# Designs tried in a protein design run: peptides against a protein of PDB entry 5TUV. Part 49

Target 1, 107 residues: chain A of PDB entry 5TUV
Amino acid sequence: KEVIDRLRYLKAEIEDLELKERELDQQKLWLQQSIKNVMDDSINNRFSYVTHEDICNCFNGDTLLAIQAPSGTQLEVPIPEMGQNGQKKYQINLKSHSGPIHVLLIN
Target 2, 107 residues: chain B of PDB entry 5TUV
Amino acid sequence: AQECQNLEVERQRRLERIKQKQSQLQELILQQIAFKNLVQRNRHAEQQASRPPPPNSVIHLPFIIVNTSKKTVIDCSISNDKFEYLFNFDNTFEIHDDIEVLKRMGM

## One batch from the design tools (peptide; aimed at target 1 P70)

Design b2_p24_6_s4 (made by RFdiffusion4, then SolubleMPNN; from b2_p24_6, 11 letters changed)
Fold by OpenDDE base, seed 1:
Structure b2_p24_6_s4 (fold): chain B 107 residues (1-107), chain C 107 residues (1-107), chain A 24 residues (1-24)
Amino acid sequence: as target 1 above (107 residues)
Amino acid sequence: as target 2 above (107 residues)
Amino acid sequence: LELPKISESLKKGLSPGIVYKKVL
């Protein structure tokens, strides 16, 4: 009896949680689309930038590269490998489908 | 008993996913607010200066920041149309997206 | 080898523009 009641309770709760999860999924999709719409607005897009000073204030002590790319650009970071001569090999691959990529040295 | 335990595990799994999704939703809300604040800041700054910033003085969204040691050797291979970039590093690095940068900026 | 550090927002696919893909 107690086991049956517990099972029924758990099943009902899981059903409620499933509904909640679906609600959150829909909200996420809606908000993501909203963000895209805001960013794609002509006026907002014109002013959607940060300065070198902004970046320097966020980071210090290292070499900083800023890579600007079109929306949808693919970023791949392979697992690092050891080279033939024992040198460390780290890579970043970028692929854009809609426009050029621009790289800036910040400091 | 075993079925009850299985459902309890499932319930807990769903609760954790919901928690993660709620957190992600909050992050997206903050992201949208940060972007709007960035746009407002830049519009005001350009109005005060009565001119747009120089082209190479700003980084337009979307972007990533690559942070590596000053001693790291960086090589870059670029396609003819600048749609593909291959970066080679002899040491490790960090990648930060525009979302994280805006957070660090306090937007 | 020390793995590169990637921002959590990229890994979670929260970035609206650039899409991160882990290559194994």
Scores: peptide ipSAE 0.566, ipTM 0.913, DockQ to the pose 0.879
OpenDDE base, seeds 2, 3, 4, 5: peptide ipSAE 0.298, 0.229, 0.214, 0.085; ipTM 0.878, 0.874, 0.872, 0.860

Design b2_p24_7 (made by RFdiffusion4)
Pose (drawn by RFdiffusion4):
Structure b2_p24_7 (pose): chain A 104 residues (1-83, 87-107), chain B 106 residues (1-49, 51-107), chain P 24 residues (1-24)
Amino acid sequence: KEVIDRLRYLKAEIEDLELKERELDQQKLWLQQSIKNVMDDSINNRFSYVTHEDICNCFNGDTLLAIQAPSGTQLEVPIPEMGQKKYQINLKSHSGPIHVLLIN
Amino acid sequence: AQECQNLEVERQRRLERIKQKQSQLQELILQQIAFKNLVQRNRHAEQQARPPPPNSVIHLPFIIVNTSKKTVIDCSISNDKFEYLFNFDNTFEIHDDIEVLKRMGM
Amino acid sequence: EEEEEREEEMEERLEEFQEELEEL
């Protein structure tokens, strides 16, 4: 039948696809690890910053609010319901205080 | 028969997912070289100049909140701990550290 | 045998990719 070896063929490709994903899952997990090791060198943390000019060049006009918080800080944004609509940002930081810079 | 329809749908799924994974994989690589160059760029600027801490500098990780000039922004801290509440009377946008690093080149 | 060959090819690709990341 046309269907029974449409199966054997498809069932012969997915393992290549399955192993490809396993490989891609391993590559991504220790690429992320290598990224974590670089951003926590003490020397590299020293220069891991951006200036006002950089932000202004990438955001034309308007009011810009820069919010800095430690890693793992959770940011929650509810739906714009009505109660006047509510546009709000819920910020939870357990590892430390947050720094807010008003860009001009 | 429906064991044929199930695997064809599952195949495309795996394909569409394996493709997206290869995309975020190179984005992660781009994230590292952009971070390395950003660090190298700041070191070079310090040899021609040190900028003060609370001003003119934003440390990673961070977010950029963009809204209209006529928009009022309120900041509230309550009795509950480890909580921050920002209110806007109008719509806004949130951008990440990764995107700004891309917009500036590397 | 075909499954083992596919697993060996996967290991070789992982080693090559590890070397490329070390170069970075």

Design b2_p24_7_s1 (made by RFdiffusion4, then SolubleMPNN; from b2_p24_7, 15 letters changed)
Fold by OpenDDE base, seed 4:
Structure b2_p24_7_s1 (fold): chain B 107 residues (1-107), chain C 107 residues (1-107), chain A 24 residues (1-24)
Amino acid sequence: as target 1 above (107 residues)
Amino acid sequence: as target 2 above (107 residues)
Amino acid sequence: ERRKELEEKAKKKLQEFKKKLDSL
């Protein structure tokens, strides 16, 4: 009797959790669409930038490359493997489908 | 008994997923707020200056920042249409997205 | 397993990219 009651309770709770998970999934989708709409707005798009000073204030001491890549650009960072010369290869591969990529040296 | 145990495991798994999704939703909310604050800052700054910033002084979203040692040698190969980029580094590097930059800026 | 698959895909894409660059 106790096992049967526990099973019924667990099944009911799992059903409620499924509903909650679907609700969260929907909220995520709505928020993502909202962010996209805000970013795609003509006025907001005009002002959607950071300055070189902003970047320099966030990072210190190293070489900084800013890569401005259109939305949807594919970024691939292979796991470092030993090259032919016995040196590890560190690589970044970028593929854009919507526009050109721009690279800026910050410092 | 075994069925009850299986359902308890499933229940716990769903609870953890829900917790993770709630956290991700909060991050998206913060991203939206940060972006709006960025736009407001830039709009106000341009109004005060009565001039847009020089084109080469700003980095438009979306972007990434690559951070590496000053001693790192970077080789870049670019496609004819600038849609594909291959970066080779002789040492390790770090990648930071625009969201992280906005967070560091306090937006 | 997913990591290995991604690595293999990345290697193939890199090879294709190099071929394109060499043709330019």
Scores: peptide ipSAE 0.018, ipTM 0.825, DockQ to the pose 0.013
OpenDDE base, seeds 1, 2, 3, 5: peptide ipSAE 0.017, 0.015, 0.015, 0.016; ipTM 0.826, 0.826, 0.825, 0.822; seed 2 fails the geometry check

Design b2_p24_7_s2 (made by RFdiffusion4, then SolubleMPNN; from b2_p24_7, 15 letters changed)
Fold by OpenDDE base, seed 1:
Structure b2_p24_7_s2 (fold): chain B 107 residues (1-107), chain C 107 residues (1-107), chain A 24 residues (1-24)
Amino acid sequence: as target 1 above (107 residues)
Amino acid sequence: as target 2 above (107 residues)
Amino acid sequence: KKREELEKKAQESLEEWKQQLKSL
């Protein structure tokens, strides 16, 4: 009887948790759509930028490259492997489908 | 006994997933707020300056930042078509997304 | 070593970013 009661309790709790998980999934989808709508707004889009100063304030030293590409651009960073000349390959591959890629040297 | 134990494991697994989803949802909310704050800042700045910033002085979202040593040699080439870019580095680099930049900016 | 770890973390974050961009 005790085991049966515990099983019943656990099953009921798991069912409640399943409902909660589905609720969170739905909320995530709605929020993602909301973010998209906000970013796609004409006014917001016009002002959706950062400055060179902004970037410099976020990072100290070194060389900083800013790469602007459209949403959905494919980004590949291969695992470093030895090249034909015995040098490790450090690469970034970008493939855009909807617009040009723009590169800026910040410092 | 075994069935009870299995359900307890499942319960714990679901609780952890829910916790993770709650955290992800919070991050999305913060991203939306940060973006709105960025837009507001830029609108105000352009009003005060009575002009938009020069096109090459700003980075439009979405973007990524590549951080590497000042000694790193960077080669950029276009491959296959005008929408495909290949970056080659002779040393390691770090990549940061625009969301992280907005966070570092305190937006 | 520390740099490689940072690169790995950055790569993981970037993958998450890619998924978000695809959904938007």
Scores: peptide ipSAE 0.076, ipTM 0.850, DockQ to the pose 0.022
OpenDDE base, seeds 2, 3, 4, 5: peptide ipSAE 0.027, 0.027, 0.019, 0.032; ipTM 0.834, 0.835, 0.833, 0.841; seed 4 fails the geometry check

Design b2_p24_7_s3 (made by RFdiffusion4, then SolubleMPNN; from b2_p24_7, 12 letters changed)
Fold by OpenDDE base, seed 1:
Structure b2_p24_7_s3 (fold): chain B 107 residues (1-107), chain C 107 residues (1-107), chain A 24 residues (1-24)
Amino acid sequence: as target 1 above (107 residues)
Amino acid sequence: as target 2 above (107 residues)
Amino acid sequence: KRREEKLREAEKRLEEFKEQLKSL
């Protein structure tokens, strides 16, 4: 009897959790669309930038590259493998489909 | 019963997923707020200066930041097609997205 | 024509980046 009652309780709770999870999924989709709409607004798009100072304030003393690329640009960072000269290859591959990539040296 | 134990495990997994989804939603909300604050800051700054910033002084979203040692040698080339970029480093690097930058800026 | 122009701009930006690296 106790086991059967526990099973019924757990099943009911799992159903409630499923509903909650679906609610969160819908909220995520809504918020993602909202962010997209805000970013795609013509005025917001015009002012959607950071400065060299902004970047320098976020990082200390290293070489900083800023790479601006269109949304949907593919970014690949291969696992470092030994090159032909026995040196590890540290590489970034970028492929843009919708526009040019802009690179700036910040520091 | 084994069935009761299985349902308890499932319940716990669902609770953990819900917690993760709640955290993801909070992050998306913060991203939206940060973006709006960035736009507001830039609009105000341009109004005070009575001009837009020079083109090479700003990085437009979306972007990434590559951070590496000042001693790292960086090579940049276009490969395969005109929208494919290859960056080679002789040492390790870190990549940060624009969202992280906005967070570090306190937006 | 638009693609070619975007290409020229990208090539120019890459060249500018190379020059910046040389100045270090």
Scores: peptide ipSAE 0.080, ipTM 0.835, DockQ to the pose 0.010
OpenDDE base, seeds 2, 3, 4, 5: peptide ipSAE 0.061, 0.040, 0.033, 0.018; ipTM 0.829, 0.827, 0.821, 0.824; seed 4 fails the geometry check

Design b2_p24_7_s4 (made by RFdiffusion4, then SolubleMPNN; from b2_p24_7, 11 letters changed)
Fold by OpenDDE base, seed 3:
Structure b2_p24_7_s4 (fold): chain B 107 residues (1-107), chain C 107 residues (1-107), chain A 24 residues (1-24)
Amino acid sequence: as target 1 above (107 residues)
Amino acid sequence: as target 2 above (107 residues)
Amino acid sequence: KKREEKEKEAQERLEKFKEELKKL
């Protein structure tokens, strides 16, 4: 009887958790759409930028490159492997499908 | 009973997923707030200056920041239409997205 | 260095970088 009661309790709790998980999934989708709408607004888009000063304040005095590309741009950072010359290759591959990529040297 | 143990494992798995989803939802909320704060800051700044910033002095979202040593040699290959970029580094680098930058800015 | 001078130097570096990219 105790085992049966435990099974019933666990099944009921799992059902409640399934409902909660679905609710969170729906909330995520709603919020993602809300963010998109806010960012795509013409006024907000005009002011959706950071300055060189902002970037310099966030990082120390190393070489900083800012790469601006349209949303949906593919970013690939391969695992460093040994090149033909025996040196590890460190690479960034970018491919945009909707517009040009812009690169800025900050410092 | 084995069935009770299986359900307890499933329960725990679902609880962990829910916790992760709650965290992700909180991050999205913070992103939206940070973006709105950024827009408000820039609008106010441009109103005070009575002019927009120079086009090459700002970085529009979405963007990434690449941070590397000043000693790092960077080679870049670009397509004619600027849709494809290949960066080669002779040493390690760090990549930071615009969301992380906004967080560091205190937005 | 003055802030304006630093900004000018940064812009010059950026322009040089862009010119190098055009040569590729």
Scores: peptide ipSAE 0.060, ipTM 0.833, DockQ to the pose 0.009
OpenDDE base, seeds 1, 2, 4, 5: peptide ipSAE 0.058, 0.050, 0.019, 0.040; ipTM 0.834, 0.829, 0.823, 0.831

Design b2_p24_8 (made by RFdiffusion4)
Pose (drawn by RFdiffusion4):
Structure b2_p24_8 (pose): chain A 104 residues (1-83, 87-107), chain B 106 residues (1-49, 51-107), chain P 24 residues (1-24)
Amino acid sequence: KEVIDRLRYLKAEIEDLELKERELDQQKLWLQQSIKNVMDDSINNRFSYVTHEDICNCFNGDTLLAIQAPSGTQLEVPIPEMGQKKYQINLKSHSGPIHVLLIN
Amino acid sequence: AQECQNLEVERQRRLERIKQKQSQLQELILQQIAFKNLVQRNRHAEQQARPPPPNSVIHLPFIIVNTSKKTVIDCSISNDKFEYLFNFDNTFEIHDDIEVLKRMGM
Amino acid sequence: STITLNLSEKTGSFLITNDSIEQL
């Protein structure tokens, strides 16, 4: 039949696709780990910052609010319902205080 | 028969997912070289100048909140711990550290 | 207590903690 070996063929490709994903899952997990190791060298943390000019060049006009918080800080944004509509940002920081810079 | 329809849908799924994973994989690489160059760029600027801490500097990780000039922004802290509430009377946008690093080049 | 601050009329940097909001 046309269908029974449309199966054997498809069932022979997905394992190549399955192993490819396993490989891609391993590559991603220790690429992320190598990223974590670089952003926590004490020397590298010293220079892991951006200036006002950089932000202004990438955001034309308007009011800009820069919010800095430690890693793992959770940011929750509810739906714009009505109650006047509500546009709000719920920030939760357990590892430390947050720093807010008003960009001009 | 329906064991044929199930695997063709599953195949495309795996394909569409494996493709997106290869995309975020190179984005993660681009994230590192952008971070390395950003660090190298700041070291070079410090050899021609040190900028003060609370001003003119934003440490990673961070977010950028963009809204209209006529928009009022309120900041509230309550009795509950580890909570921050920002209110806007109008729409806004949130951008990440990764995107701003891309917009500036590297 | 609940502490609120309007940021549209301010400039500079702020430190926000569980007990207070301080301008730097």

Design b2_p24_8_s1 (made by RFdiffusion4, then SolubleMPNN; from b2_p24_8, 10 letters changed)
Fold by OpenDDE base, seed 3:
Structure b2_p24_8_s1 (fold): chain B 107 residues (1-107), chain C 107 residues (1-107), chain A 24 residues (1-24)
Amino acid sequence: as target 1 above (107 residues)
Amino acid sequence: as target 2 above (107 residues)
Amino acid sequence: KTITVNLSKETGSFLISDTAIIKL
């Protein structure tokens, strides 16, 4: 009897958790669509930028590259491996399908 | 019973997923707020200056930032259509998305 | 072997899976 009661309790709770998870998934989709709508707005899009000063204030004394790419661009960073010259390969591969990529040297 | 144990594991798994999804939703909300604050800042700044910034002085979203030591040698190969980029570094680097940059800016 | 990140179509930001910062 105790085991049966525990099983019923657990099954009911899991069902409630499934409903909660689906609710959260839906909320995520709605929020993502909301963000997209805000960013795609013509006025917001016009002002959706940062300055060189903004970037410099975020990082200290490094070489900084800003890479602007369209949505859907693929970014690949292979695990560093030894190259033919005995040096580790530190590499970034970018591939866009919807437009050109633009790179800026900040400092 | 083994069935009770299995359901307890299932319950715990779902609870952890729900917790993670709740955190992700909070992050998305903050991202939307940060973007709106960025737009507001830039609108105000351009009103004060009575002109838009020069085209090459700003970085439009979406973007990423790559930072590395000033001593790092960077080689870049670009396809003719600028759809593919290959970066080679002789030392380690960091990649930061635009969301993190906005956070560092205090947006 | 490779860390792959996609620029999100829905959010307009690069989607970094399981991390906000990649350091290599």
Scores: peptide ipSAE 0.078, ipTM 0.855, DockQ to the pose 0.033
OpenDDE base, seeds 1, 2, 4, 5: peptide ipSAE 0.033, 0.033, 0.032, 0.038; ipTM 0.845, 0.844, 0.844, 0.857; seeds 2, 4 fail the geometry check

Design b2_p24_8_s2 (made by RFdiffusion4, then SolubleMPNN; from b2_p24_8, 8 letters changed)
Fold by OpenDDE base, seed 3:
Structure b2_p24_8_s2 (fold): chain B 107 residues (1-107), chain C 107 residues (1-107), chain A 24 residues (1-24)
Amino acid sequence: as target 1 above (107 residues)
Amino acid sequence: as target 2 above (107 residues)
Amino acid sequence: MTITVNLSTLTGSFLISDDSIIKL
């Protein structure tokens, strides 16, 4: 009797959790769309930038490259493997479909 | 008994996924707040300066930051239309998204 | 193996090490 009651309770709870998970998934999508709308707003877009100083304040002592590209640009980073010359291949591949990519050396 | 245990495991698994999704939602909210703060900062700064910053002095979102040693040799191949970039490094590097930068900036 | 993502969906920081890509 106790086991049967526990089973019934667990099944009901799992069903409720399934509903909650789907709710969260939908909320995520809505929030993502909201963020996109805010960023795509013409006024917000005009001011959606950081400065060289901002970047330098976040990082110390190394070479910093800033790579600006349109949303949806593909970023490909292979796991380093040995090349034909025995050197490790540390690589970044970028491919945009909607506009040019811009690269800045910060320091 | 075994069925009860199986359902309890399933329940716990779902609870953990829900917790993770809730955390992800909170991160998205923080991203939106950070972006709004960035926009406000920049609007205020440009108002005080009575001019926009020079185009090459700022990095527009979305962007990534590549961080590597000053000793790292970087080769870059660019397509004619600047839609495709290939970076080769002779050493390890880090990649940071714009969200991470905004966090480090305290936005 | 290669990690391929859209720039707009990249989150956080990553280290490209000798044998792996590690989220920081």
Scores: peptide ipSAE 0.324, ipTM 0.881, DockQ to the pose 0.033
OpenDDE base, seeds 1, 2, 4, 5: peptide ipSAE 0.319, 0.250, 0.153, 0.288; ipTM 0.882, 0.873, 0.863, 0.879

Design b2_p24_8_s3 (made by RFdiffusion4, then SolubleMPNN; from b2_p24_8, 10 letters changed)
Fold by OpenDDE base, seed 4:
Structure b2_p24_8_s3 (fold): chain B 107 residues (1-107), chain C 107 residues (1-107), chain A 24 residues (1-24)
Amino acid sequence: as target 1 above (107 residues)
Amino acid sequence: as target 2 above (107 residues)
Amino acid sequence: MTITVNLSNLTGSFLISDTDIIKL
């Protein structure tokens, strides 16, 4: 009856959606690899930078730190907890495994 | 029927995942375009200047930007090999990735 | 995907990558 027809329709649609999802997953992987290849290219790598002016134009008035770190660097921002002195701890922990981290004060 | 309801839930779940994946894919495409535009801009700029920018005047990708108040006191502890950094802030901060910067730059 | 984070919305660990910053 109507329920049987609906079940058949839903099953068929789910199969189509599953196929679409796999297609998107594949496209994502290909695009990620493409981006990596483009960024790792020697010429592109040479020109893969922004200037201090670029950063200053994007942000205004505050203290700006630029932290350049290798891909794969771990960035940890712990939940702010009360310190021993009663002040909340606001922290950034960085750990690189493939190269040094470089920090620049922009303004 | 319960089976029909279960399939409806599954269908909806798959549709939402597909929508999310499509959005993520679009963002990756835009990131790739932005990066290529950045490289092109920098190549052109260096050609006009007939020299590369000073090393300390640029921030190489990948990077993050930390934005905090001018009143924020920042303490930084660095490992001997510069692979580990600990930042302590006495107030809140914001973190922006390089992709956000490229977007703000209009790349 | 670009994720602008402030302290109020950010917890845990992230990975800096070539494509995006991902949560660990």
Scores: peptide ipSAE 0.079, ipTM 0.861, DockQ to the pose 0.034
OpenDDE base, seeds 1, 2, 3, 5: peptide ipSAE 0.030, 0.025, 0.046, 0.036; ipTM 0.845, 0.846, 0.851, 0.850; seeds 2, 5 fail the geometry check

Design b2_p24_8_s4 (made by RFdiffusion4, then SolubleMPNN; from b2_p24_8, 9 letters changed)
Fold by OpenDDE base, seed 3:
Structure b2_p24_8_s4 (fold): chain B 107 residues (1-107), chain C 107 residues (1-107), chain A 24 residues (1-24)
Amino acid sequence: as target 1 above (107 residues)
Amino acid sequence: as target 2 above (107 residues)
Amino acid sequence: KTITVNLSTLTGSFLISDDAIIKL
């Protein structure tokens, strides 16, 4: 009797959790769209930038490259493997479909 | 009893997944706040300067930051239309998204 | 073998190490 009651309770709770999870998934999509709308606003877009100083304040002592590309640009980073010359391959591949990519050396 | 145990495991799995999704939603909210703060900062700064920053002095969102040793040799191949970039490094490197930068900036 | 994502969906920081790509 107790086991049967526990089973019934668990099944009901799992159903509620399924609904909650779907709700969260939908909320995520709505929030993502909201963020996109805010960023795509003409006024916000005009001021959506950081400075060289901002970047330098975030990182110390290394070579810093800033790569600006349109939303949706494909970023591909292979796991380093040995090349034909015996050197490890450290690589970044970028492919944009909607506009040019811009690269800046920060320091 | 076995069925009860199976359902309890499933319940726990769903609870953890829900918790993760809730955390992701909070991160998205913080991203939106950070972006709004960035926009406000830049609007205020340009108002004080009475001019926009030079185009090459700022990095527009979205962007990534590549961080590597000053000793790292970087080769870059660019397509004619600048839609495709290939970076080759002779050593390890880090990639940071713009969200991470905004966090480090305290936005 | 390879991380392939859209720039707009990239989150956080990553280290491209000798052995793997590690989220920081």
Scores: peptide ipSAE 0.348, ipTM 0.886, DockQ to the pose 0.033
OpenDDE base, seeds 1, 2, 4, 5: peptide ipSAE 0.337, 0.306, 0.185, 0.339; ipTM 0.886, 0.883, 0.871, 0.886

## One batch from the design tools (peptide; aimed at target 1 E81 L94)

Design b2_p25_1_s1 (made by RFdiffusion4, then SolubleMPNN; its pose is not in this set)
Fold by OpenDDE base, seed 1:
Structure b2_p25_1_s1 (fold): chain B 107 residues (1-107), chain C 107 residues (1-107), chain A 25 residues (1-25)
Amino acid sequence: as target 1 above (107 residues)
Amino acid sequence: as target 2 above (107 residues)
Amino acid sequence: EEEELKEKLEKELKEKLEKIKKFTL
């Protein structure tokens, strides 16, 4: 009897959790669309930038490359493999499909 | 007994997924807030300066930051259309997205 | 033979994907 009652309780709770999970999924989709709409707004797009100073304040003592590219640009970072000279190859591959890529050096 | 145990495992799995989804939702909210704050800051700054910043002094979203040692040698190969880039580094590097940069900026 | 070829191709693709960290801007 106790096991049967526990099973019924667990099934009901799982059903409630499933509803909650679906609610969160929907909220995520709505928020993602909201973010897209905000970023695609002409005024917001005009002012959607950071300065060299902003970047320098975030990082110290290193060489900084800023790579600006269109949304959807593919970035590939291969796992470092041994090169022909016995040195590990550290690489970044970028492929844009919708526009040019811009690179800025922020030392 | 076994069925009860299976449902308890499923319950726990769903609770963990819900927690993860709640965290992801909070990150999206913070992203939207950070972006709006960035836009407001830039609008105010341009109003005070009575001019837009020089084109090469700012980095438009979306972007990534590559951070590496000042001693790292960087080789860059660019396609004719600037749609494809290959970066070669002689040492390790870090990649940071624009969202992380906005967080570090306190947006 | 065709199925073996398909499995080999899938394995190679999987190995390549595991060797590449992919990001999208």
Scores: peptide ipSAE 0.273, ipTM 0.832, DockQ to the pose 0.605
OpenDDE base, seeds 2, 3, 4, 5: peptide ipSAE 0.107, 0.146, 0.159, 0.270; ipTM 0.828, 0.827, 0.837, 0.839; seed 4 fails the geometry check

Design b2_p25_1_s2 (made by RFdiffusion4, then SolubleMPNN; its pose is not in this set)
Fold by OpenDDE base, seed 5:
Structure b2_p25_1_s2 (fold): chain B 107 residues (1-107), chain C 107 residues (1-107), chain A 25 residues (1-25)
Amino acid sequence: as target 1 above (107 residues)
Amino acid sequence: as target 2 above (107 residues)
Amino acid sequence: EEEEKLKELEEELEEKLKNIKKFTL
């Protein structure tokens, strides 16, 4: 009897958790759409930028590159492999499908 | 007994997924708030200056920041279509997304 | 021989793809 009651309880709880998970998934979709709508707004888009000062305040001491690219741009960072000269290759590959990529040297 | 144990494992797995999804939703909310705050800051700044910032002084979203040593040699190759970029570094680098930058800015 | 070379190239390509961290902006 006790084991059967425990099984029934666990099954019911799992069903409730499935409903909660689906609710969270829907909320995520709604929020993502909201973010998109806010970013795509013409006024917000006009003011959706950071300055060199902003970046310099966030990072110091090193070379900083800012890479601006359209949403959906693919970024690949291969694991460093040994090059022909025995030097490790550190690489970033970018592929945009919807527009140009812009690179700025900050410092 | 074994069926109870299997259901308890499944319950725990679902609870952890729900917790992760809740955290992801919170992060998305914070991202939206940070973006709105950025827009408000920039609108106010341009009103005070009575002009937009120079085009090369700002970085429009979306972007990434690459941080590397000042001694790092950086080579950039651009595809013929200008949609594909290859960056080569002779040393290690760090990548930060625009979301992290906004967080560091206190937005 | 061509099939064997093609298989080796596919395996090498798969290995390279596994060693790439992919992000989307």
Scores: peptide ipSAE 0.291, ipTM 0.833, DockQ to the pose 0.621
OpenDDE base, seeds 1, 2, 3, 4: peptide ipSAE 0.290, 0.170, 0.279, 0.176; ipTM 0.834, 0.837, 0.838, 0.841

